# Peptides against a protein of PDB entry 7UQJ: the designs that were tried, part 221

Target 1, 160 residues: chain A of PDB entry 7UQJ
Amino acid sequence: PELYQNFNITPPRGVLFHGPPGTGKTLMARALAASCSSDERKITFFMRKGADILSKWVGEAERQLRLLFEEAKKHQPSIIFFDEIDGLAPVRSSKQEQIHASIVSTLLALMDGMDNRGQVIVIGATNRPDAVDPALRRPGRFDREFYFPLPDVKARFKIL

## One batch from the design tools (peptide; made by RFdiffusion4, then SolubleMPNN)

Design b2_p22_4_s1 (from b2_p22_4, 12 letters changed)
Fold by OpenDDE base, seed 2:
Structure b2_p22_4_s1 (fold): chain B 160 residues (1-160), chain C 160 residues (1-160), chain D 160 residues (1-160), chain A 22 residues (1-22)
Amino acid sequence: as target 1 above (160 residues)
Amino acid sequence: as target 1 above (160 residues)
Amino acid sequence: as target 1 above (160 residues)
Amino acid sequence: SPPTTAELVFSFIEEYLKELYE
């Protein structure tokens, strides 16, 4: 928020961090939260793992998402970081369609219902952007995507 | 290797990265691998997740560790990165003692058996260093520890 | 800091971030400042743009640099981030030699005069490391360089 | 001793760069 305010940049509602495992997606999200925090404007950072939401909150995942977004709104400016968002919102396959579809639908509705643009930022991290439901990757949701490349093994960091 | 060569520092055999989730431990390990690689000296980076070794290789975890270290030695200079090493080598508790004790014992033996100091570096990442078996944190194993702090949300970015 | 203490590596005074525009150099610098701050140890982050120092402070740029370093020392631990440092310290070309030479000379002297290594870190960001005066890239100044690759061209973070 | 600012900064840089280069 402050980073975006200071640069007159309208922050996205949602940012998708994608790239191989251990490319600093979670670190970047935390660093962003910290970098955008000032003494006058503390940013609250919420972290959830997609797989944990499904496994720990079977049958209540939608409620937990709602509570998360309500808490983030209450403590705005805030960042909600979803690690492994492909675990939360996998592409709709026929077999588990109903449960996953409900969670995705809830997340979509929550992202769409965020009126206060820039006070709550949602960051999703995934190793597989193509495994994330395309509905999440539309404008007003995760509408900005950042690839976190592998450190090219050839990149000579000559720390001389 | 090159980082340590350039600083005339003997690289540790093992480095423990510890700190909260998403503080860039995996990222650091990969950047170290990349930074230490040159055109003349490519470093091979091996990544394994501690929980995956236990879950995927039930009854063969020791063999998989041996193969990993053999492969790392074959492709030296190399970095072996264990993400969630507290999952691979949790502190010995009475109930699952035998299987975990064997894996820890194997990892200890493999780290101790590395003759070519500095050609294979082992990096372990954990969110809970106190959950890592103290035997792994001894000299000649994970004898250097790096804390990855949370980006402090209170960091005064006074852009004055 | 802890990473360098644990490895007995003297941290550089200066780090050069280089890479194409929009690769997150400024973001990283901020994130670093935030990550290094704790409740007990707040890091003060100072940001200046190289071109702004030249344009806004014509005839006083040297004084502004001195004041900046004095303030950073007063508020240590601190990070001084120079965005577009190639604008502040361009490679000496004959035509604008005198003014730029004085500013570069002042920056060099300020970096050299920092007795308390590790309490004030200077980060310079540039899109053109070869356009930065080589005198700044020497040991004890910007002696570590980090390349920021383009996120794969499709994910242009137009942070416009 | 708490990590120096330099250590944290460089650690973070190295981490971020590793993630960017991975």
Scores: peptide ipSAE 0.017, ipTM 0.463, DockQ to the pose 0.227; fails the geometry check
Fold by OpenDDE base, seed 5:
Structure b2_p22_4_s1 (fold): chain B 160 residues (1-160), chain C 160 residues (1-160), chain D 160 residues (1-160), chain A 22 residues (1-22)
Amino acid sequence: as target 1 above (160 residues)
Amino acid sequence: as target 1 above (160 residues)
Amino acid sequence: as target 1 above (160 residues)
Amino acid sequence: SPPTTAELVFSFIEEYLKELYE
């Protein structure tokens, strides 16, 4: 709501920040969370790394995702930030990981189950948007994409 | 040089960006690289993740670090950004990883071997500064540290 | 201009990024500079630290500020970023620094003298917005404020 | 009311994207 209230823009359910590593995706997500937090309406910011969800929660990743979304809903307005979402939700065409397929399926269901009121925004950050499952990049999920290019080498920082 | 030339600041050999995950360490490093890149003096930005150096370059990590520093020197002015440097250079007191000790030793030697002209800057990012080997945090290495805190949920947007 | 052109937003003369150290203020300023730099329209980014202006330009700080604004105007569209602006522009009520009062007065005059076309944007970053002279925070100067909060330790990173 | 930081950030990101893809 607050993120988009002033513009009559339907708040996206999900925003994909993509671009080369260190282009500010994580910082932008945090800056967004900060910027949307007023004294009256504090945004609760939940951050997870895709790789951490896979490595630390082996066998419980789906449950942890559910708990994350429930907690985000409980503390709405909320931002769920998935850093390195390409580590969490690789393209399903990678035959090797049934585990990733289940995690992706869970994330899809959780995003589809989000209330349209935009009280919970999901931000995914990736260095490899093409490595993210296309199902996550559909309307009602990560339906807005922001490319974080390398800061153009041509930004003349004239430090006089 | 350009980053610091106008301020008579001796360019650090190394800068440690530390703070919780997603505080913009990676973005700052890139923004620095971009900001220091003029049309006349493009900074070459080299990025590596500490975890990737360990996982992808098993048995060649030391060689890859040497090649990285050589390439950075060849394409100077350069920034070498190590994201998750705590994954590359954990505190030596963790008995478990002889592998990390060799990598840390190599990185120390490479940083010590850098020319004082500051044509190559090394930026390390970590979520855990205390997990970084103290030898890397000494003068002539990562001798400048910047804390990147999370955005406070209390962002008072006083939209006056 | 470009920063705001697409949104019919009157470009602020000044934007204050405030929040605890390492919250990404400097990075956001750089990301803004980089993102507004297209191949066709390069933004010239000027960065100064408040502390550096005081420490390195003792007795010439006012002149250096004038030169900075002139150069920014010459190379417009431009961003002037003052990192640690609280070091440059402390609250006038702090009796101790006649030097700071003159610098603040100069900065006020320079900001007031900027063309309303927003070809030069001034971004100030501070960890202590209340330590910034209130005169700088008035309309036509740093009239937009963005809070870059610390990670509230209470931002429940429920890493479940 | 001045645009929220979110609005500015989104606007900034949208502009940045437009300028990059045009």
Scores: peptide ipSAE 0.015, ipTM 0.254, DockQ to the pose 0.084; fails the geometry check
Fold by OpenDDE base, seed 1:
Structure b2_p22_4_s1 (fold): chain B 160 residues (1-160), chain C 160 residues (1-160), chain D 160 residues (1-160), chain A 22 residues (1-22)
Amino acid sequence: as target 1 above (160 residues)
Amino acid sequence: as target 1 above (160 residues)
Amino acid sequence: as target 1 above (160 residues)
Amino acid sequence: SPPTTAELVFSFIEEYLKELYE
């Protein structure tokens, strides 16, 4: 709150969490949802896996994305968390280009169409930020990126 | 190791982390690996995804498990982290029973064969502990289970 | 709670998070509080800074600790998180010894007096575990310690 | 006005990052 008020910064619509597997991206997203909730203002947390949206809803993935964003809006304030978002919006490769391009296009449109009041935040998590379509990483979409480093293996949790 | 030495607790051979997706199971495993490392005693962290062991090494999954445990022993002290272990050792269902049964049998044998010196710890993570073969959840195997609850979105972080 | 019930392990009364600044100790405590909450079982998270308890409540710090533990008990299940606990319970140094000794003594008594049902967990965070009074690090108090490694400083959080 | 979800999320992330990098 204080940070955005002080800098007159438009709250980003989307945050990309990236880093090696098991660096706490999903935990952070959940912790954010929990920490931002209050008795007076409960945040609804929607979690979807990128590959699941593609595989479970063959031919309807776009519709499922629309429904997800509508539901998130209905239950605002809310967080939409896409785990493995690189599975949803891979960089355009030749073979499945048309389906992926359409899903990416829909996600882009949904993110661009979000209310500027910052009641719905989208968090994408990936182990491969370079595998996410660059169009999603532009201003007004996933315009903030947080790298989750490997916990340095040198750290002693001395449970003394 | 140090954790159990300080508490005079026999180090469990295996720990099962279970809970909903994105509750920090993998992060905790990495943090444990990091925390137990020192400049003098580095813990080697091996991470494998259960489904990857099955899919990438069709017909060789057992051999890959053996190699993994041998490598972990060679680089002791070490942690072997199986993410989505329910994908590696699903509860025996009818159709792919033979391959899964053999992999589970191999994993059981490898865990049972571990040196009691606690130089290699196995951590399994799952979103579905009931989908893990009960034989893996017995003493001397994954005999400790940690539940990672969903951060309740309703949790009052009353920063009073 | 459920974690300890499943393992037949006496829930530790206190957990010490230690590690360099910027290792996610406070975040992890918040994430844990969040993660342990459910719709059916909300965890109340109490956060206090060690130095604040000393400085804001000169001559009343002990009473404030008692009130905090009473409030945590009233709102159980709960987590009490002491950030910078080394500021609350410094290793006894000569000049302010009497005040610190009394506060530490009170905290010890409060932790020792907690119900064994594990409905209240105390988490202390410090950058200096050696600056925490050893009496707090004994069984039945902060009897679990987790080290938070420096994220490898080379991890460029490219906020691109 | 109560902070937006964005403001809360970003503040939390910033606090987290500050805690991770300080």
Scores: peptide ipSAE 0.067, ipTM 0.425, DockQ to the pose 0.234; fails the geometry check

Design b2_p22_4_s1 (from b2_p22_4, 12 letters changed)
Fold by OpenDDE base, seed 3:
Structure b2_p22_4_s1 (fold): chain B 160 residues (1-160), chain C 160 residues (1-160), chain D 160 residues (1-160), chain A 22 residues (1-22)
Amino acid sequence: as target 1 above (160 residues)
Amino acid sequence: as target 1 above (160 residues)
Amino acid sequence: as target 1 above (160 residues)
Amino acid sequence: SPPTTAELVFSFIEEYLKELYE
């Protein structure tokens, strides 16, 4: 029931996958991209790491986010997967907080600017949903959250 | 030790995914199919439900299994995924036991007849590995077993 | 062929999961850890990032690797998962090359020093297998390589 | 109308989650 209650409203612009590292968040995102992609409807999957957005694109992170969303829109239907979206949150330095605020603000604006047709889905993965800016977790952004638990270690992959 | 002891022999013809319902067996099978397919090497993914094999193909289940394996061979490399493979085991009726025995026997023969090149992989998923005929779980058949635990039930996908 | 070629006789001391980011490498590693863990035989899963080994443990990376392998041995059966194992390769700085050479050498020695009982499995995940030191990819180390392709969108899940 | 990518994704996630939790 609860799973579907969240499916009824506005096509979720963003899905937050959260849970311990290696609980399948990235795989799920890719599996979604694959499963939703048909011969008739190829879904384009874009992947970025939050840390890469912050580190590799210092000073151009906002531009790269814009380009990513533009490319995703150009190749719609598309999935944008942000791995380690908590990595958009800077390590506790004041200069990084300003950069963070700007990058997060840009991401917010890009997610808010998406059309309601659900042709571009944004998936954020984090091990620390509490480290994700609450503004990203509001309706119209990462408004769906999926917890990826640790596979209970009692799961015996008996590789027989 | 046991994990590796079974890595020694013949390329696993079959992999048994077992675990409670909703432990990601089907997703993993799909993700594996997707993950094994490259631009250079497209893997063809075939999916069947055990119950469908028994119910939809009553009287032709054996033929459909043969056709499935032939098609998988024709489109190799391929993955054949049997969801609910325990559904090949009939509910406790004598007529169904005979049908089961025949279908399972056919599946055994098809798995035994596969070449050792691992170009066709069979994945069976079940919630009840104990309901899977032990003959299917022998080396050269579903010789690899992967347990998919319940995510700790407290891992509510809190769709927040 | 290649997937199964790597399933040959010697228990793989190391498994390299390679493929584009988010192809399920980490999930598969965890799923494997989970799957291999039974009520009777709990597998201890250790996870480290290659970048964390290099960055967080500067000057103690070798010691931390040793401790990790000792702990894994103490808690055998165990899986050591190195995410972003290509992150053990420093960015092109001469000091980092020496540190890299030392860390990789330590990892090589630790993998070589593992007993053949397969009670400790090392899984390395990378998006760039070509960036992984060839010495790590030799028999007795990461001697098994699993490609996690992008689900080729053209992989019709022909749910036939 | 063809299902939106969102609907497909969510359906898949939901199916997967059901497959994970059921």
Scores: peptide ipSAE 0.014, ipTM 0.336, DockQ to the pose 0.243; fails the geometry check

Design b2_p22_4_s2 (from b2_p22_4, 14 letters changed)
Fold by OpenDDE base, seed 2:
Structure b2_p22_4_s2 (fold): chain B 160 residues (1-160), chain C 160 residues (1-160), chain D 160 residues (1-160), chain A 22 residues (1-22)
Amino acid sequence: as target 1 above (160 residues)
Amino acid sequence: as target 1 above (160 residues)
Amino acid sequence: as target 1 above (160 residues)
Amino acid sequence: PPPTTSELVFSFIERFLKELYE
């Protein structure tokens, strides 16, 4: 809180964790939730997968996103973690593009509609930052990006 | 518990996480604390910085270490995480060497004095394992070491 | 070394990391590969997703598994990490069940066929250990299991 | 002999889990 107060840094509403699979993006988000939780201030951690938003919530994805943000607001302070947020990226079918565009539009609106009080933080994790809609990466949305490289194990990570 | 009971494996009192900055040592320690906690068994996580032990606790660092270990024992099962434990390493000034040597000696004694019941784990994180006193790296202390390599990110972390 | 030598414990060929999403299973596998790598002994880390094995390698999944294990053997010491290994679980369609059963059978055979020299370790990560075929969880396969619980945010992080 | 990869991995995991479950 104080560090953000002094520098007039609008607390980022959204943080994009990007990097190869298994670089600890999800772990970091959870560790953040855990580290920011005290006995006095329990952070509620909400987790969703981008793929689940598109696949499980067919026809209700927008509603489920709204409910998620409402619940996060209700249980503030909260972290909303979107794993595989690149899963919200439009797939090459025109019908899917429209559905995905609508879901992304809803997410944009929800992120834009959050109060500046920084009591709900959205973390998006992706293996493909370039597959994340540039609109999500604008100020007031996922305006902070953290790269999670593979632990450059002097081990040859041959991701074959 | 059960896995350690069956094999008579003396639970390590201390684990050294070593590796370059940003390799997730602190994250791992937090993830550890978090993952060990169940509804039935809540682990208490204590975090200290080696630099803070030396700088904030001038003249009382030994007492604060004792209190930390006592509190960890009182709230067992517990994890004590020392971030930047290489900060306990003597810096080249003779007065600091004596103070640091005393603090390290106290830490050694506290780690040696812990009961083998494995209910308090000490995790030390360092970017400079060679700056950690070899006495801390002996059996019954930080007897387990984990290297956290830099992600061999030839990827330009452009920390913008 | 010594701990495994003294107890005649056949070095487990496979380790199952199980726990909720984002509990650090993949990060742990990478951290393991990293920690085991020295300048003298580079561990080669192979990563596959269970879902990719089923979806991308339609008709060649068995061959790709064989090639993976051969390559891991060629580049020993090696870690093969299967993320989402529960993705190898049969989906409710009879054709998929047969394909999945064949892939699982191939994985079983490959794990059984590994030499006891412990130079290739297989790590499976799942959010659903109960969705992993019990045959994979037998001795000489994924015979060690590690639970990665959610960071129970109810863990009292007493940052003192 | 240098520790087997399994020994190193299991030692690491055991240490990690010891840290996790102790």
Scores: peptide ipSAE 0.008, ipTM 0.251, DockQ to the pose 0.233; fails the geometry check
Fold by OpenDDE base, seed 5:
Structure b2_p22_4_s2 (fold): chain B 160 residues (1-160), chain C 160 residues (1-160), chain D 160 residues (1-160), chain A 22 residues (1-22)
Amino acid sequence: as target 1 above (160 residues)
Amino acid sequence: as target 1 above (160 residues)
Amino acid sequence: as target 1 above (160 residues)
Amino acid sequence: PPPTTSELVFSFIERFLKELYE
């Protein structure tokens, strides 16, 4: 933590996993949660689908996001995984949906409001990084992106 | 079957799988269907997503649920698996959607209308058990809940 | 390719994978992409969810489909995988949604407009083949269907 | 000091991606 402050490096808060569906983004996010969890330092893993937040919480999506981030903070160290984050955060240039714009704005604010201690990490997974609002990909938000190529059959058999 | 009747125990009709996404809820539901299926007793597995029932069957969701339960009964022994059941059965306290309330009411009625023979099992999977209408969690409905924790990396390698 | 032309056989442009959810349709589509990809002939794999195209691109779904097919053509050989294609292409007999009818019409036109070289393959996955517009299942579109039964536990362990 | 969650996460991701794609 201190080292990031000294070098004016914003610690990575968000990681965008992108690539073809089922290239293991969700698997990786979980493997990550499990691998970073020790007996002394259990990581709490929160997972949501972007589309679920929109469809299941019509009018409550912003509130649910806030609650999610609050709970993640309460249970830090934690990982928030948004599967299909492009469902949550479509590019703002898609004019008509004020609802989506509000949710994106809420997510932006929540990511910006995270403490620099990096104890809550947000992982977004998408098949369409271009469909994710560029504002989410700025430093202090999803500031790292990892491409998940189709594993060669051999690489997949190493994980399966 | 008889043992459940003798002890006035309503045989479990519904099982709620809850836990972080991809903890294997869907895989478990299928493994369950496969494991409970023998050459002599093939289990028919019906799977629906909660969100699909809402979005794809606007105005027909109730009918599709009825048809699903009828077909499951016709092909008993059977498993009906609702993935993301919280998309089908949001908490009724979410004021505005009469449509959701109707679907939930239909699902309640269908679960209540199931014969006590327990030949049709309903499995709901959710990442948000609290978002599922409490009426669904009563005896004779989703009367058992199984939490799917994030497997430790080692535990996951035993399943993969 | 040439053999299909000589016999007046329309090369399969589209394959419909249908069967219970998570029978490995998505896995098979990826395994197919990986198996058909060599060092000399990399297959580009495009994956979209049907519901995502509708929900995330309200009013832009047709454009996104066009762009997807253009990109797939640009990067041929390619596979376009539509997961939950019944979300994209509901049966037209569902009267009220002009939007769905437009998207289906666009998909039909895009599939019809594909060159007979078979360098772009479209795979649709659905749990509900009956919910897919029959117009999509005609020759030159999704002209092959593969049923994914629930693997016996043993069969699943052969694929996992 | 114990590694930050971010450091652990990134190290794991980098290792995993390396193992997957190299």
Scores: peptide ipSAE 0.011, ipTM 0.252, DockQ to the pose 0.368; fails the geometry check
Fold by OpenDDE base, seed 3:
Structure b2_p22_4_s2 (fold): chain B 160 residues (1-160), chain C 160 residues (1-160), chain D 160 residues (1-160), chain A 22 residues (1-22)
Amino acid sequence: as target 1 above (160 residues)
Amino acid sequence: as target 1 above (160 residues)
Amino acid sequence: as target 1 above (160 residues)
Amino acid sequence: PPPTTSELVFSFIERFLKELYE
């Protein structure tokens, strides 16, 4: 609350990071988590992979999402980072991805159910934002999007 | 305006991200792009590789830069991210890089020609800032520099 | 000084970046270095690997740390980035890591000896924050912690 | 006026830095 108030910024509920592999989307998410933490205000960071949720939690993915959001709320202020969120929240219109429609709906409901005070921030990282359901990219969900281009080779900083 | 006024900071036109490969320079550029986007204000993100511009656009690199800046201006607010900008903007003094002098000059002119309102931000990522023409690193161009060190392995944050 | 004053932020002496490999912890450290740099105020960036310090500087690791901090102070404002700091600053309670206790003590003393004006910022990146000595994670040392999640694959940003 | 892209970038960086250092 205080950080966002000081910047006169409405805290987003969700941020979508998208870009090529190894572009550091997950870096930023965690950097945000820890940068938002003071000695007085620790931010708890949760990390999940969309593909891991689908592969490891077959039939329980929705429950695992609920548990994750509950745990994040319990440990607020917190950041939930979904890596490979395109694996978790595929475009509903794709016939192949219809099996994941319930997971997408669960994630939508969980994001919509979050308090407006921004005590739980959700960061989704994807390599394919076009493969992420547009419903997740609406206000109050992943309403901020960050594009992460490919990193280039070794540099030495001289600020001239 | 307000944020920079509060910090008494002149908004840069360009930011140089430099650091080793895989340090996520491109990540930051895109993260910045999306953090700067609100529901009311979408930022358009353009990505190019310096090496790709030189290799794919042999004889048209200058034109492609102009088109890129025109497109960025058309879609303002926007971020232009140059990955491997040391490939695009080599040090003019290097005899080997003289063939690229026109491209560097074009990029300088394009950056100088940008409106002071910072509606188009240019982010250059390099692995070799010492290989980037110092003229690009002057006020009104890449006047802010960001060093990106090499990422290290998996950690869990507990702010004690 | 000025940047931190403008933000009404007490400049940390140290920031711990932690997260999986390739999450871009080092990216952030360098991005911070450069963002804090203006044309008027150049930040010098120093990078070391904890494991490299131990392996390359066998018997001289403490001296190399002192020299690094002296050089950073000489070139202030500066950032010292330790990659793999869990290799440099292992948990003191681990019997296997007792050989490194003097290095940890040296790093503690060097961080404690830094001026509160934040002219030298230390960033430690680790993949295992739980393997970092808790004494390093106290106020005036690595008193801010940043979690860095794993980056995901190539994406195209349209902020809708 | 809406913040410039630079302002937003820097605000984010600054916020990120602030969050990093707070």
Scores: peptide ipSAE 0.016, ipTM 0.235, DockQ to the pose 0.214; fails the geometry check

Design b2_p22_4_s2 (from b2_p22_4, 14 letters changed)
Fold by OpenDDE base, seed 4:
Structure b2_p22_4_s2 (fold): chain B 160 residues (1-160), chain C 160 residues (1-160), chain D 160 residues (1-160), chain A 22 residues (1-22)
Amino acid sequence: as target 1 above (160 residues)
Amino acid sequence: as target 1 above (160 residues)
Amino acid sequence: as target 1 above (160 residues)
Amino acid sequence: PPPTTSELVFSFIERFLKELYE
């Protein structure tokens, strides 16, 4: 709080956790949801996988995103965690591109439509931040990025 | 290694991490790989997703599994982590069943074929342990199971 | 590194993870060590339990702490994780108090003696932050605190 | 005003990640 107040920074709506697979992005998102929930202020945690939004809800993915954000708003304060968010917007293939473009456009609109009160936070996790549409990474969307680097494979864990 | 030798314990070949999504299974597997790696004994960590083995390697999944185990053996001591291992063996649909059955049979054979020295450990992670073929959960395969419970869904994180 | 350089922020020397047992403090610390390690910048992760420092090293705990910090400095960038750090400084009993006071004093001195470059980070985890000596929680020591509350048993995770 | 959930989460994450990346 103090940092945002002191620097006149608009509270971020979205946080991008990026880094190689299994670096704790999902765990961190859950830990955050848990850590920000108090007896007086229960945070509702919503979790979706980017690929599941596409695969389970072909043709309804936009509606499911809308419903997710509406439900998150209804149960505010809330965290929406998108695991594998790069799975919502894969870059290069034509017909699937149009569907993905619509889904990303819907997500952009939903993030833009969130109230500035920060009662709903969106956390996206990806292993490939460059595969996430740059439009999602702009201010008012995923405007904070946190690298979850690999536990360095060469980390000398001297657990003596 | 020394612990298993000293206690006459057959080193586990496989560990099944099971529990709801985002309970830290993947993170734990990485943390384990990292924590067991010393200056003298670097553990090589191999990570695959069960669904990716099926989707990327249609018709070559068995070969890719063999190559993975060979590479893990070549770089021993090694950990092979299969995230979403239930994605390798979905139960009920006929033609896909035969392909999945072949992949699971290959994985079973590869786990059975691992040397008893415990130089290669296989960690499977699943959100649905009951969706994992019971044959994978037998002694000499995923013979240790660790439940990664949801961090109790009720955690009021009062971060004051 | 880049974030500290860009914002002219003095790197924290110590982070206190506090919250009930099983809240993922240890997992987070491991995830952090993991997540801060890159191919170019290998983080060495040291893990100790507070109670183990006392029980295994009765009369040598101070020396073991010194060696730990020296080793962490030698292998910088490094993370020292003290799990159950409250076990290093139990409050109320007389003869054990003197031993604990010496260990805490040693830890304080070691944290104070760390270079401001943030090449060694100390993470303490406790279930009882109020059982951690307030001197450890001052600026230049565990000057950042993260509550890992119990993943609230009541949070309606609607994982739809 | 009490910190928003966003402010808490982001401050936590920012602090956490700052601590990690320092």
Scores: peptide ipSAE 0.007, ipTM 0.270, DockQ to the pose 0.171; fails the geometry check

